# Ledger of designs, part 5: peptides against a protein of PDB entry 5LHZ

Target 1, 78 residues: chain A of PDB entry 5LHZ
Amino acid sequence: QLLKSVFVKNVGWATQLTSGAVWVQFNDGSQLVVQAGVSSISYTSPNGQTTRYGENEKLPDYIKQKLQCLSSILLMFS

## One batch from the design tools (peptide)

Design b1_p11_2_s1 (made by RFdiffusion4, then SolubleMPNN; from b1_p11_2, 3 letters changed)
Fold by OpenDDE base, seed 1:
Formats: C-alpha cells, sequence, structure tokens
Structure b1_p11_2_s1 (fold): chain B 78 residues (1-78), chain A 11 residues (1-11)
C-alpha cells in the first residue's frame, strides 16, 4: 500500500510504501524501488523488464543517474 | 535508511 506520494517536477513521482520502500516512477516510464534492509535495488525499464542490483555490483550509468536523482530528492525532503 | 542505502550504492 501507498503511504505518501510526492510529485517531482521534471522527474516523476516518488512514493513511500507501507513496507518502508521508496518507489520512484520516472517520466521516461522507468521505475526504481529501494528499501532499507534489503541487499538489492529493483529497476524496471520502460519496456517492463525488471532487474535487481546488489550494492557492490557494477551499475549501468543510467541507473547511477537515477539513483543520484533519488538521493537528491531524499536529501531535499529530509 | 533508504537515503543511506542509496548513498552506499553511489559510493
Amino acid sequence: as target 1 above (78 residues)
Amino acid sequence: SVLEKVQRFLS
């Protein structure tokens, strides 16, 4: 279930889930799910393909960019 | 926290 959703101009929507996860829906149709206490993050491409990445795994640049964006959002509202 | 986790992924 959803707890709280925030619209971020030129980015998309960031939502806190009751599970504690943060779900970002980017304008390009991709999605990112990050939850504390879980070893991986979940990325869904615009075509619906979902991939999980570990903390020490090499990330594609576009995913790093989206994580940086998320970091900025979280810092902004902290 | 989620922020800390994201920052670890970016480090």
Scores: peptide ipSAE 0.769, ipTM 0.948, DockQ to the pose 0.843
Fold by OpenDDE base, seed 2:
Parts: structure tokens; sequence; C-alpha cells
Structure b1_p11_2_s1 (fold): chain B 78 residues (1-78), chain A 11 residues (1-11)
């Protein structure tokens, strides 16, 4: 369930879920789901493939870029 | 927090 959704220009939509997770739907069709207390993050590519990444594993640059965007969004909403 | 978690992934 959704708590609130915010439109972010040139990025997409960021949604706070009742679970505590943050769900970002990027303009390119990809998605990120990040939740505190869970050891991994979830990335879904535009073609619908979902991959989970652990904190200690090497991330693709495009994932890092999207996480940086999310960081900026979270700081903005703090 | 989610922010702290994201920062850890970026560190």
Amino acid sequence: as target 1 above (78 residues)
Amino acid sequence: SVLEKVQRFLS
C-alpha cells in the first residue's frame, strides 16, 4: 500500500510504501525499491528483469547513478 | 533509515 507519491522532475516518481520501503519509478522505465532493515536493494530494468544487490557487492555504474538520484531525493524530503 | 542504507551502498 502507498502512503504518498512525489513527482520528481527529470527523474520520475518516488513513493513511500506502508512497509517503509521507498519505491522509485524512473522515466526510463526502471525501478528501485529500498527498505531499511533489509540487506539488499531491488532494481528492475525497463524490460522487467529484477535483480537484488547486497551492500557489499559491486554495483553497475547505472545502478550507482540511480542510487545517487535517490539519495538526493531523500535529502530533499528530509 | 532508507537514506542511511543508500549512503552505505554508495560508500
Scores: peptide ipSAE 0.769, ipTM 0.948, DockQ to the pose 0.852
Fold by OpenDDE base, seed 5:
Structure b1_p11_2_s1 (fold): chain B 78 residues (1-78), chain A 11 residues (1-11)
Amino acid sequence: as target 1 above (78 residues)
Amino acid sequence: SVLEKVQRFLS
């Protein structure tokens, strides 16, 4: 269930879920889901393929860039 | 928190 959605210019949409997860829908069609208390993050590519990454796993650069973007958004609204 | 988790992934 959705709690609140925020439009971020040149990025996409960031949504808080009632589960506590944050769901980001990027303009390129990719998506991130991050939730506290879960050991992994979820990335969905524009073609719909979903991959989960662990905290100690090496991340692709494009994932790091999207996480950095999310970090900036979260810092802004914290 | 979600922020702390993201920061851990970026560390």
Scores: peptide ipSAE 0.769, ipTM 0.948, DockQ to the pose 0.846
Fold by OpenDDE base, seed 3:
Structure b1_p11_2_s1 (fold): chain B 78 residues (1-78), chain A 11 residues (1-11)
Amino acid sequence: as target 1 above (78 residues)
Amino acid sequence: SVLEKVQRFLS
């Protein structure tokens, strides 16, 4: 279930879920889900392929960029 | 928090 969705210019939509997770739907069609208390993050590519990454895994640069974007969003609404 | 988690992933 959704709690709140915020439109972010040049990024897409950021949604807070009832689970506490944050779900970002990027303009390129990719998605990112991050939730506290869960050991991994979830990335879904535009073609619908989902990959989970652990905290100690080396992330692709494009994932790091999206996480940095999410960090900025979270700080903005902090 | 989600923010703290994201920051850990970026560290």
Scores: peptide ipSAE 0.769, ipTM 0.948, DockQ to the pose 0.854

Design b1_p11_2_s2 (made by RFdiffusion4, then SolubleMPNN; from b1_p11_2, 4 letters changed)
Fold by OpenDDE base, seed 5:
Structure b1_p11_2_s2 (fold): chain B 78 residues (1-78), chain A 11 residues (1-11)
Amino acid sequence: as target 1 above (78 residues)
Amino acid sequence: SVLDKVQSFLS
């Protein structure tokens, strides 16, 4: 269930879920889901493939870039 | 927090 959604120009939509997770829908069709207390993050590529990454796992650079983008979004509203 | 989680992954 959704709490609120924020449109971010040149990025996409960031949504806070009732679970506490943050869901980002990027303009390129990819998605990220991050939740406190969960040891992994979820990335969905534009082709619909979903991959979970653990906190000790080496991340692809494009995932890091999207996480950095999310970090910036979260800091804007902190 | 979610922010802490994200920043942890970026560390």
Scores: peptide ipSAE 0.719, ipTM 0.938, DockQ to the pose 0.822
Fold by OpenDDE base, seed 2:
Structure b1_p11_2_s2 (fold): chain B 78 residues (1-78), chain A 11 residues (1-11)
Amino acid sequence: as target 1 above (78 residues)
Amino acid sequence: SVLDKVQSFLS
């Protein structure tokens, strides 16, 4: 379930889930889910394919860019 | 925290 959703201009929507996870829906149709205590993150491409990445796994640059964006959002709301 | 998790992935 959803707790709170925030619109971020030129990015999309960031939503806090009751699970504690943060769900970002980017304007390009991709999605990112991150949760504390979980060793992986989930990325869904615009075509609907979902990939999970571990903390020690090499990330594609476009994933890093979106994580950096999320980092900025989280810092803003802290 | 989620922030810590994200920054861990970016380190």
Scores: peptide ipSAE 0.719, ipTM 0.938, DockQ to the pose 0.857
Fold by OpenDDE base, seed 4:
Parts: C-alpha cells; sequence; structure tokens
Structure b1_p11_2_s2 (fold): chain B 78 residues (1-78), chain A 11 residues (1-11)
C-alpha cells in the first residue's frame, strides 16, 4: 500500500510504501524499489523486465545513475 | 534506512 507520492521534476514519482520501501517510477518507464532490511534492490526496465541486484553485485552504469538520483531525492526530503 | 542502503549500493 502507498503512504505518499512525491512528484520530482524531470525524474518522475517517488512513493513511500507502508512496507517501508521506496518506489521510484522514472519518466522513461523504468522503476526502482529499495527497502531497508532487504539485501537486494529491484529494477524494472521499461519493457517490464524485473531484475534484482544484491549488495555485492556489479551494477550497470544506468542503474547507478538512477540510484544516485534516488539518493539525491532522499537527502532532499529527509 | 533506505538512504543508507542506496548509498551502500553506490559505494
Amino acid sequence: as target 1 above (78 residues)
Amino acid sequence: SVLDKVQSFLS
């Protein structure tokens, strides 16, 4: 379930879930889900393919860029 | 926190 959603200009929407997860829906149609206490993050590509990445895995650069964006959002609203 | 996790993945 959703707690609140924030519109982020030139990025998309960032939503806090009741689970504690943060769900980002990017303008390009991709999505990220990150949750404290869970050892992996979830990325969904625009075509709907979902991939989970563990803490020690090498991330694609485009994922790193989106995580950096999310970091900035979280710092801004913390 | 979620922020900590994101930053961990970026480290």
Scores: peptide ipSAE 0.718, ipTM 0.938, DockQ to the pose 0.820
Fold by OpenDDE base, seed 1:
Structure b1_p11_2_s2 (fold): chain B 78 residues (1-78), chain A 11 residues (1-11)
Amino acid sequence: as target 1 above (78 residues)
Amino acid sequence: SVLDKVQSFLS
């Protein structure tokens, strides 16, 4: 269930879920789900493949870029 | 927080 969604120009949509997770739908068709208290993040590629990454796992650069983008968004609203 | 989680992954 959704709490609120924010449109971010040149990025996509960021949505707060009732679970506490933040769900980002990027313009390139990829998706990212991050939740406090959960040790992994979920990334869905544009082709629909979903991968979970652990906190100590080496991340692909394109994932880091998405996370950095999300970090910037969250900081703007802090 | 979600921000803390994201920053943790970026560290």
Scores: peptide ipSAE 0.722, ipTM 0.939, DockQ to the pose 0.852

Design b1_p11_2_s3 (made by RFdiffusion4, then SolubleMPNN; from b1_p11_2, 5 letters changed)
Fold by OpenDDE base, seed 1:
Structure b1_p11_2_s3 (fold): chain B 78 residues (1-78), chain A 11 residues (1-11)
Amino acid sequence: as target 1 above (78 residues)
Amino acid sequence: SVLDKVNRFLS
């Protein structure tokens, strides 16, 4: 379930879930889910394909960019 | 925290 959602101009929506996860829905249709205490993050492409990445795994540049975006969002509300 | 985790992924 949703705790709260924030609209981010030119990015999309960032939502805190009751599970503790943060769910980002990007304007390009992709999604990112990050939760503390879980070893991986999940990325869902616009076509619905989901991939999990570990902390020490080589990330595609577009994933790094989306994570940087998420970092900025989190810092904005910290 | 989620922020700490994101930063670890970016480091």
Scores: peptide ipSAE 0.751, ipTM 0.943, DockQ to the pose 0.847
Fold by OpenDDE base, seed 5:
Structure b1_p11_2_s3 (fold): chain B 78 residues (1-78), chain A 11 residues (1-11)
Amino acid sequence: as target 1 above (78 residues)
Amino acid sequence: SVLDKVNRFLS
């Protein structure tokens, strides 16, 4: 279930789920799901392919950029 | 927290 959604200019939508997860829907059609207590993050590409990444795993640069964006969003709401 | 987790991934 959705708790709240926030529109972020030039980024997309960021949603807090009742599970505690944060779901970001980017304008390019990609998505990120991050939840505390889970060992991995979930990235879905615009074509719908989903990949999970571990904390100690090498991330593609475009994933790092999206995580940096998410970090900025979270700091904004703190 | 989610923020802490994100920052760990970025470290």
Scores: peptide ipSAE 0.750, ipTM 0.943, DockQ to the pose 0.852
Fold by OpenDDE base, seed 3:
Structure b1_p11_2_s3 (fold): chain B 78 residues (1-78), chain A 11 residues (1-11)
Amino acid sequence: as target 1 above (78 residues)
Amino acid sequence: SVLDKVNRFLS
């Protein structure tokens, strides 16, 4: 279930789930799901392919950019 | 927190 959704200009939608996860739906059709206490993050490409990444593995630059964007969003909510 | 986790991924 959704707790709250926020529209972010030029980014997309950021949603907090009842699970505690944050779900970002980017304008390019990709998605990112991050939850504290879970060792990985989930990225879904625009074509619907989902990949999980661990904290210690190298991330593609485009995912790093999206995580940086998410970081900025979360900082604004602090 | 989610923020801390994201920052760890970015470090």
Scores: peptide ipSAE 0.752, ipTM 0.943, DockQ to the pose 0.851
Fold by OpenDDE base, seed 2:
Structure b1_p11_2_s3 (fold): chain B 78 residues (1-78), chain A 11 residues (1-11)
Amino acid sequence: as target 1 above (78 residues)
Amino acid sequence: SVLDKVNRFLS
């Protein structure tokens, strides 16, 4: 279930779920789901393919860029 | 927190 959603200009939508997860829907059609207490993050590409990444894995640059964007969004919410 | 987790992934 959704708790609240915010529109982020030139990025997309960021939603807090009742589970505590943050769900970002980017304008390019990709998605990120990040939740504290879970060892991995979830990335869904525009074609619908979902990949989970662990904290110790090397991330593709495009994932890092989206995480950096998410970091900035989360700082705004603080 | 989610922010802390994101920052760990970016480190």
Scores: peptide ipSAE 0.751, ipTM 0.943, DockQ to the pose 0.854

Design b1_p11_2_s4 (made by RFdiffusion4, then SolubleMPNN; from b1_p11_2, 4 letters changed)
Fold by OpenDDE base, seed 1:
Structure b1_p11_2_s4 (fold): chain B 78 residues (1-78), chain A 11 residues (1-11)
Amino acid sequence: as target 1 above (78 residues)
Amino acid sequence: SVLDKVQRFLS
């Protein structure tokens, strides 16, 4: 369930879930789910394909960019 | 926190 959603101009929506996860819905149709205490992150491409990545795993540049964006959002509201 | 985790992924 949703706790709070924030609209981010030129990015999309960032939502806090009751599970503690943060769910980002990007304008390009991709999605990112990050939750503390879980070893991986979840990325869903615009075509609906979901991939999980570990902390020490080599990340595609486009995912790094989206994580950097999320970092900026989180810092903005810290 | 989620922020800490994201920053670790970016390190």
Scores: peptide ipSAE 0.756, ipTM 0.945, DockQ to the pose 0.845
Fold by OpenDDE base, seed 5:
Structure b1_p11_2_s4 (fold): chain B 78 residues (1-78), chain A 11 residues (1-11)
Amino acid sequence: as target 1 above (78 residues)
Amino acid sequence: SVLDKVQRFLS
């Protein structure tokens, strides 16, 4: 269930879910879901393939870049 | 928090 959505210029949409998760829909068609209390993050590529990454797992650079973007958004509204 | 988690992933 959706709580609220925020448009982020040149990035896409960031949505807060009632679960506490944050769901980002990027302009390139990829998606990122991050939720506190869950050991992994979820990334969905533009082709619809979903991959979960653990905290101690080596992340692809493009995932790091998207997480960095999300971090900046979260800091802006904290 | 979500922010803390993201920052842990980036550390």
Scores: peptide ipSAE 0.756, ipTM 0.946, DockQ to the pose 0.845
Fold by OpenDDE base, seed 3:
Structure b1_p11_2_s4 (fold): chain B 78 residues (1-78), chain A 11 residues (1-11)
Amino acid sequence: as target 1 above (78 residues)
Amino acid sequence: SVLDKVQRFLS
């Protein structure tokens, strides 16, 4: 379930879920879900394929870029 | 927090 959604210009939508997770829907059709207390993050590509990444594993550059974007969003609305 | 987690992934 959704708590609230925020439109972010040139990025997409960032939504806080009742679970405590943050769900970002990027303009390119990809998605990112991050939740505290869970060991991994979830990335869904535009074609719908979902991959989970652990904190200590090597991330693709495009994932790092999206996480950096999310970090900026979280800082902006903190 | 979610922010802390994201920052850990980026560190």
Scores: peptide ipSAE 0.755, ipTM 0.945, DockQ to the pose 0.850
Fold by OpenDDE base, seed 2:
Structure b1_p11_2_s4 (fold): chain B 78 residues (1-78), chain A 11 residues (1-11)
Amino acid sequence: as target 1 above (78 residues)
Amino acid sequence: SVLDKVQRFLS
């Protein structure tokens, strides 16, 4: 379930879920789900393929860019 | 927190 959703210009939508997870839906059709207490993050590409990454795993640059974007969003909301 | 986790992934 959703708690609240925020529109972020030139990025997409960021949603706080009742689970505590943050769900970002990017304008390019990709998605990112991050939740504290879970060892991995979830990325879904525009074609619907989902990949989970651990924090000690090497990330593709495009994932890093989206995480950096999410970081800035979270800082804005704090 | 989610922010802390994201920061760890970016480190």
Scores: peptide ipSAE 0.755, ipTM 0.945, DockQ to the pose 0.852

## One batch from the design tools (peptide)

Design b1_p12_1 (made by RFdiffusion4)
Fold by OpenDDE base, seed 3:
Structure b1_p12_1 (fold): chain B 78 residues (1-78), chain A 12 residues (1-12)
Amino acid sequence: as target 1 above (78 residues)
Amino acid sequence: LTSLHERVQSFL
């Protein structure tokens, strides 16, 4: 279930899920799902491929940039 | 949201 969706200019949409996760749909067609209490994140590329990354894995820079963006969004809502 | 922020930060 969806709790709340917010439009973020020049970024996309960020949605809070009842599960405690946040789901970001970026303008480039990629998606990111992060959830508290879960040690991995889910990234879906524009072509629809989904990859899970653990917190000890080396992330591609483009994913780190999206996480930094998400970090800013979360601070904005806090 | 605080715990979620902490989770995001753990990847940066």
Scores: peptide ipSAE 0.663, ipTM 0.911, DockQ to the pose 0.922
Fold by OpenDDE base, seed 2:
Structure b1_p12_1 (fold): chain B 78 residues (1-78), chain A 12 residues (1-12)
Amino acid sequence: as target 1 above (78 residues)
Amino acid sequence: LTSLHERVQSFL
């Protein structure tokens, strides 16, 4: 279930889930799901392909950029 | 959100 959704200018929507995860829906159609108690992140590309990455895996730069964006979003709510 | 921020940072 959804707790709260926040519109982020030039980014998209960030939603807090009752699970404790944050779900970001980017304007380019991609999605990112991160949860504190889970060691992996989920990225869904605009074409709908979903990939899970572990914390020890090399991330594509475009995903790192989205994580940097998410980092900034989280700071906005701290 | 602090622990979540830390989780994100672990990937950067």
Scores: peptide ipSAE 0.662, ipTM 0.911, DockQ to the pose 0.966
Fold by OpenDDE base, seed 1:
Structure b1_p12_1 (fold): chain B 78 residues (1-78), chain A 12 residues (1-12)
Amino acid sequence: as target 1 above (78 residues)
Amino acid sequence: LTSLHERVQSFL
């Protein structure tokens, strides 16, 4: 279930889920899901392909950039 | 949100 959704200018939408996850829907059509207590993240590319990454995996730069963006968004929530 | 922020940071 959705807890709260916020519009982020030039980024997209960020939604808190009751599961403890945050779901970001970027303007480019990609999506990112990060959840507290879960050691992996979920990235969905604009073409709909979903990939899960663990903490010990090397992330593509474009995903790191989106995570950095999410980091900034979370600071706005606090 | 603190735990979530820490989770995000662990990937950076």
Scores: peptide ipSAE 0.664, ipTM 0.911, DockQ to the pose 0.923
Fold by OpenDDE base, seed 5:
Structure b1_p12_1 (fold): chain B 78 residues (1-78), chain A 12 residues (1-12)
Amino acid sequence: as target 1 above (78 residues)
Amino acid sequence: LTSLHERVQSFL
């Protein structure tokens, strides 16, 4: 379930879930889900393909860029 | 949100 959604200019929407996760829907159609207490992240490409990455995996640069963006969003929430 | 931020940082 959704707790709160915020519009982020030139990025997309960021939504807090009751599960403790944050769900970002980027303007390019991709999505990112990160959850506290879960050691993996979920990335969905614009075509709908979802991939989970563990923290021990090397991430593609485009995903790291989106994570960095998410990092800045989270800091704004604090 | 703090733990969430830490989780994100663990991937960067």
Scores: peptide ipSAE 0.664, ipTM 0.912, DockQ to the pose 0.923

Design b1_p12_1_s1 (made by RFdiffusion4, then SolubleMPNN; from b1_p12_1, 6 letters changed)
Fold by OpenDDE base, seed 2:
Structure b1_p12_1_s1 (fold): chain B 78 residues (1-78), chain A 12 residues (1-12)
Amino acid sequence: as target 1 above (78 residues)
Amino acid sequence: IQELLNKVQSFL
């Protein structure tokens, strides 16, 4: 269930879920989901492929960029 | 939110 969705200029939409997760839908069609208490993050590419990454994994640079963006979004909610 | 922030930072 959705708690709140906010529009982020030049990024897309960020949504807080009742589960404690934050879901970002980027303008390029990709998505990120991060959730407290879960050791992995979920990335969905524009073609719909979903990959879960653990904290110890090497991330592609384009995903790191999106995570940097997510950090900024989280700061908006703090 | 702080927990999520810390988590994201740990991936970077």
Scores: peptide ipSAE 0.742, ipTM 0.938, DockQ to the pose 0.847
Fold by OpenDDE base, seed 3:
Structure b1_p12_1_s1 (fold): chain B 78 residues (1-78), chain A 12 residues (1-12)
Amino acid sequence: as target 1 above (78 residues)
Amino acid sequence: IQELLNKVQSFL
């Protein structure tokens, strides 16, 4: 279930889920899902390929950039 | 939200 969706200019849409997750749909077609209580994050590339990353893994810079964006969005919600 | 913030920061 969806709690709230917000449009973020030049970024995309960010949605809070009742599960405790935040789902970001970026304008480039990629997606991020971060969920409380889960040790990994989910990234879906524009081609639809989904990869889960653990906290100790080295992330590609383009994903780090999106996570930084997500941090800004979360701060916006706080 | 703070929990999610902390989690995301741990990946950066």
Scores: peptide ipSAE 0.742, ipTM 0.938, DockQ to the pose 0.856
Fold by OpenDDE base, seed 4:
Structure b1_p12_1_s1 (fold): chain B 78 residues (1-78), chain A 12 residues (1-12)
Amino acid sequence: as target 1 above (78 residues)
Amino acid sequence: IQELLNKVQSFL
């Protein structure tokens, strides 16, 4: 279930889920899900391919950029 | 939210 969805200009939509996750739908069609209590993050590319990354993995720069964006969004929610 | 923030930062 959805708790709250916010439109983020030039980024997309960010949704807080009752599960403890935050789901970002980027304008480029990609998606990012970060959930409390889970050691990995989920990235879905515009073509629909989903990849999970662990904390100690080296991330592609484009994902790091999106995570930095997510950090800014999380600060908005706080 | 702080928990998620900390988690995200740990990936960066």
Scores: peptide ipSAE 0.741, ipTM 0.938, DockQ to the pose 0.845
Fold by OpenDDE base, seed 1:
Order: structure tokens, then C-alpha cells, then sequence
Structure b1_p12_1_s1 (fold): chain B 78 residues (1-78), chain A 12 residues (1-12)
């Protein structure tokens, strides 16, 4: 279930879920899901392909950029 | 939220 959704200018939508996750839907059609208590993060590309990444994996730069954006968004929720 | 912040930072 959705707890809170916010529109982020030039980024997209960010939603806090009752599961303890934050779900970001970017303007380019990609998505990120980060959830408390889960060791991986989920990235969905614009073509709909979903990949889960572990903390010890090397991330593509475009995903790192989106995670940095997510950090800024999380500060908005705090 | 702080837990999520820490998690995201650990991936960067």
C-alpha cells in the first residue's frame, strides 16, 4: 500500500510504501525501489527490464546517479 | 528514512 507520494520537479514521483520501501518513478520511465531490511535494490529500465543489485556489486554510473538523486529525495521525506 | 539513507549511501 501507498503511504505518501510526492512529485519531484525534473525527476518524477517518489512514493513511500507501508512495506518500508521507497519507490521512485523517473521521468525517463525507469524505476528504483529501495526497501528496509532487504540487502538488494531494484532497478527497472525504461524497457521494463528489472535487475536487483547487491551492495558489493559495481553499479553502472547511470544507476549511481539515480541513487544520488534518491538520497536527495529521502532528505525531503525526513 | 535514516535507514534507507544509510542503505542508499552504501551502494554509492
Amino acid sequence: as target 1 above (78 residues)
Amino acid sequence: IQELLNKVQSFL
Scores: peptide ipSAE 0.741, ipTM 0.938, DockQ to the pose 0.844

Design b1_p12_1_s4 (made by RFdiffusion4, then SolubleMPNN; from b1_p12_1, 5 letters changed)
Fold by OpenDDE base, seed 1:
Structure b1_p12_1_s4 (fold): chain B 78 residues (1-78), chain A 12 residues (1-12)
Amino acid sequence: as target 1 above (78 residues)
Amino acid sequence: IQSLLQKVQSFL
């Protein structure tokens, strides 16, 4: 269930869920889901493949870039 | 939101 959705110019849509998660749908068709209380993050590539990453894993640069973008979005929500 | 920010930053 959705709480709030925000359009982010040149990025896509960021949605806060009632579960406490934030869901970002990027313009390139990829998606990120980050939730408090869960030790991993979820990334879905444009082709629909979903991968979960733990905090101790080395992330691909393209995912780090999207997380940096998400960080900026979260600061905006704050 | 603050907790999510901390979580995201921990992955970077």
Scores: peptide ipSAE 0.704, ipTM 0.929, DockQ to the pose 0.865
Fold by OpenDDE base, seed 4:
Structure b1_p12_1_s4 (fold): chain B 78 residues (1-78), chain A 12 residues (1-12)
Amino acid sequence: as target 1 above (78 residues)
Amino acid sequence: IQSLLQKVQSFL
């Protein structure tokens, strides 16, 4: 279930789930899901393909950019 | 939120 959803200008929507996850829906149609206690991050591309990345993996630059954006969003919530 | 922040930053 959804706990709280916030509109972020020029980014999209960020939603905190009751599960403890944060779900970001970007304006380009991509999505990120990050959850405490889970060692991987989930990225869904605009075409609907979902990929999970581990902490030790080399990430594509576009993923790093979105994670940096998510980091900024999380700082807004704190 | 802080734990999520640390997790995200560990990927960067």
Scores: peptide ipSAE 0.705, ipTM 0.930, DockQ to the pose 0.860
Fold by OpenDDE base, seed 5:
Structure b1_p12_1_s4 (fold): chain B 78 residues (1-78), chain A 12 residues (1-12)
Amino acid sequence: as target 1 above (78 residues)
Amino acid sequence: IQSLLQKVQSFL
């Protein structure tokens, strides 16, 4: 269930879930999900393909950029 | 939120 959704200008929507996850829906149609207690992150590309990445795994640059964006969003929510 | 922030930063 949704706890709170926030519109982020030029980014998309960021939603806190009751599960302890944060879900970002980017304007380009991609999505990120990061969740407390889970060692991986979830990225969904605009075509709907979902990939999970571990902490020690090398990430594509475009995902790193989105994670940096998510980091900034989380700072704003803190 | 703080734990999520740390998690995200650990991936960068």
Scores: peptide ipSAE 0.705, ipTM 0.930, DockQ to the pose 0.852
Fold by OpenDDE base, seed 3:
Parts: structure tokens; C-alpha cells; sequence
Structure b1_p12_1_s4 (fold): chain B 78 residues (1-78), chain A 12 residues (1-12)
């Protein structure tokens, strides 16, 4: 279930879920999901392929950029 | 949210 969705200019939509997750839908069609209590993050590419990354993994730069964006969004919610 | 922030930052 959704708690709140906010439009982020030049980024997309960010949604808080009742599960304790934050879901970002980027303008390029990709998505990120980060959830409390889960050690990995979920990235979905524009083609719909979903990949989970652990904390110890080397992330592609394009994903790091999106995580930086997500970090900024979380700061907005805090 | 604070815990999620810490989590995300740990990936960067």
C-alpha cells in the first residue's frame, strides 16, 4: 500500500510504502526500491529487468547516480 | 526514513 507519493521535478515520482520501503520511478523508466530490514536494493531497468544489489557490490555508475538522487529525496522526507 | 537514508548511503 502507498502512504504518500511526491512528484520530483526532473526526476520522477517518489513513493513511501506502508511496508517501510521507498519506491522511486525515474523519468527514464527505471525504478529503485529500498526497504527497511532488507540488506539489498532493487533496481529495475527501463526494459523491466530487475536486479538486486548487496551492500558489498560494486555498483554501475548510472545506478550510483540514481542512489545519490534517492538519498537527496530521503533527505527531503526526513 | 533515517534508517533508509543510512542504508542508501552505505551503497555509495
Amino acid sequence: as target 1 above (78 residues)
Amino acid sequence: IQSLLQKVQSFL
Scores: peptide ipSAE 0.705, ipTM 0.930, DockQ to the pose 0.839

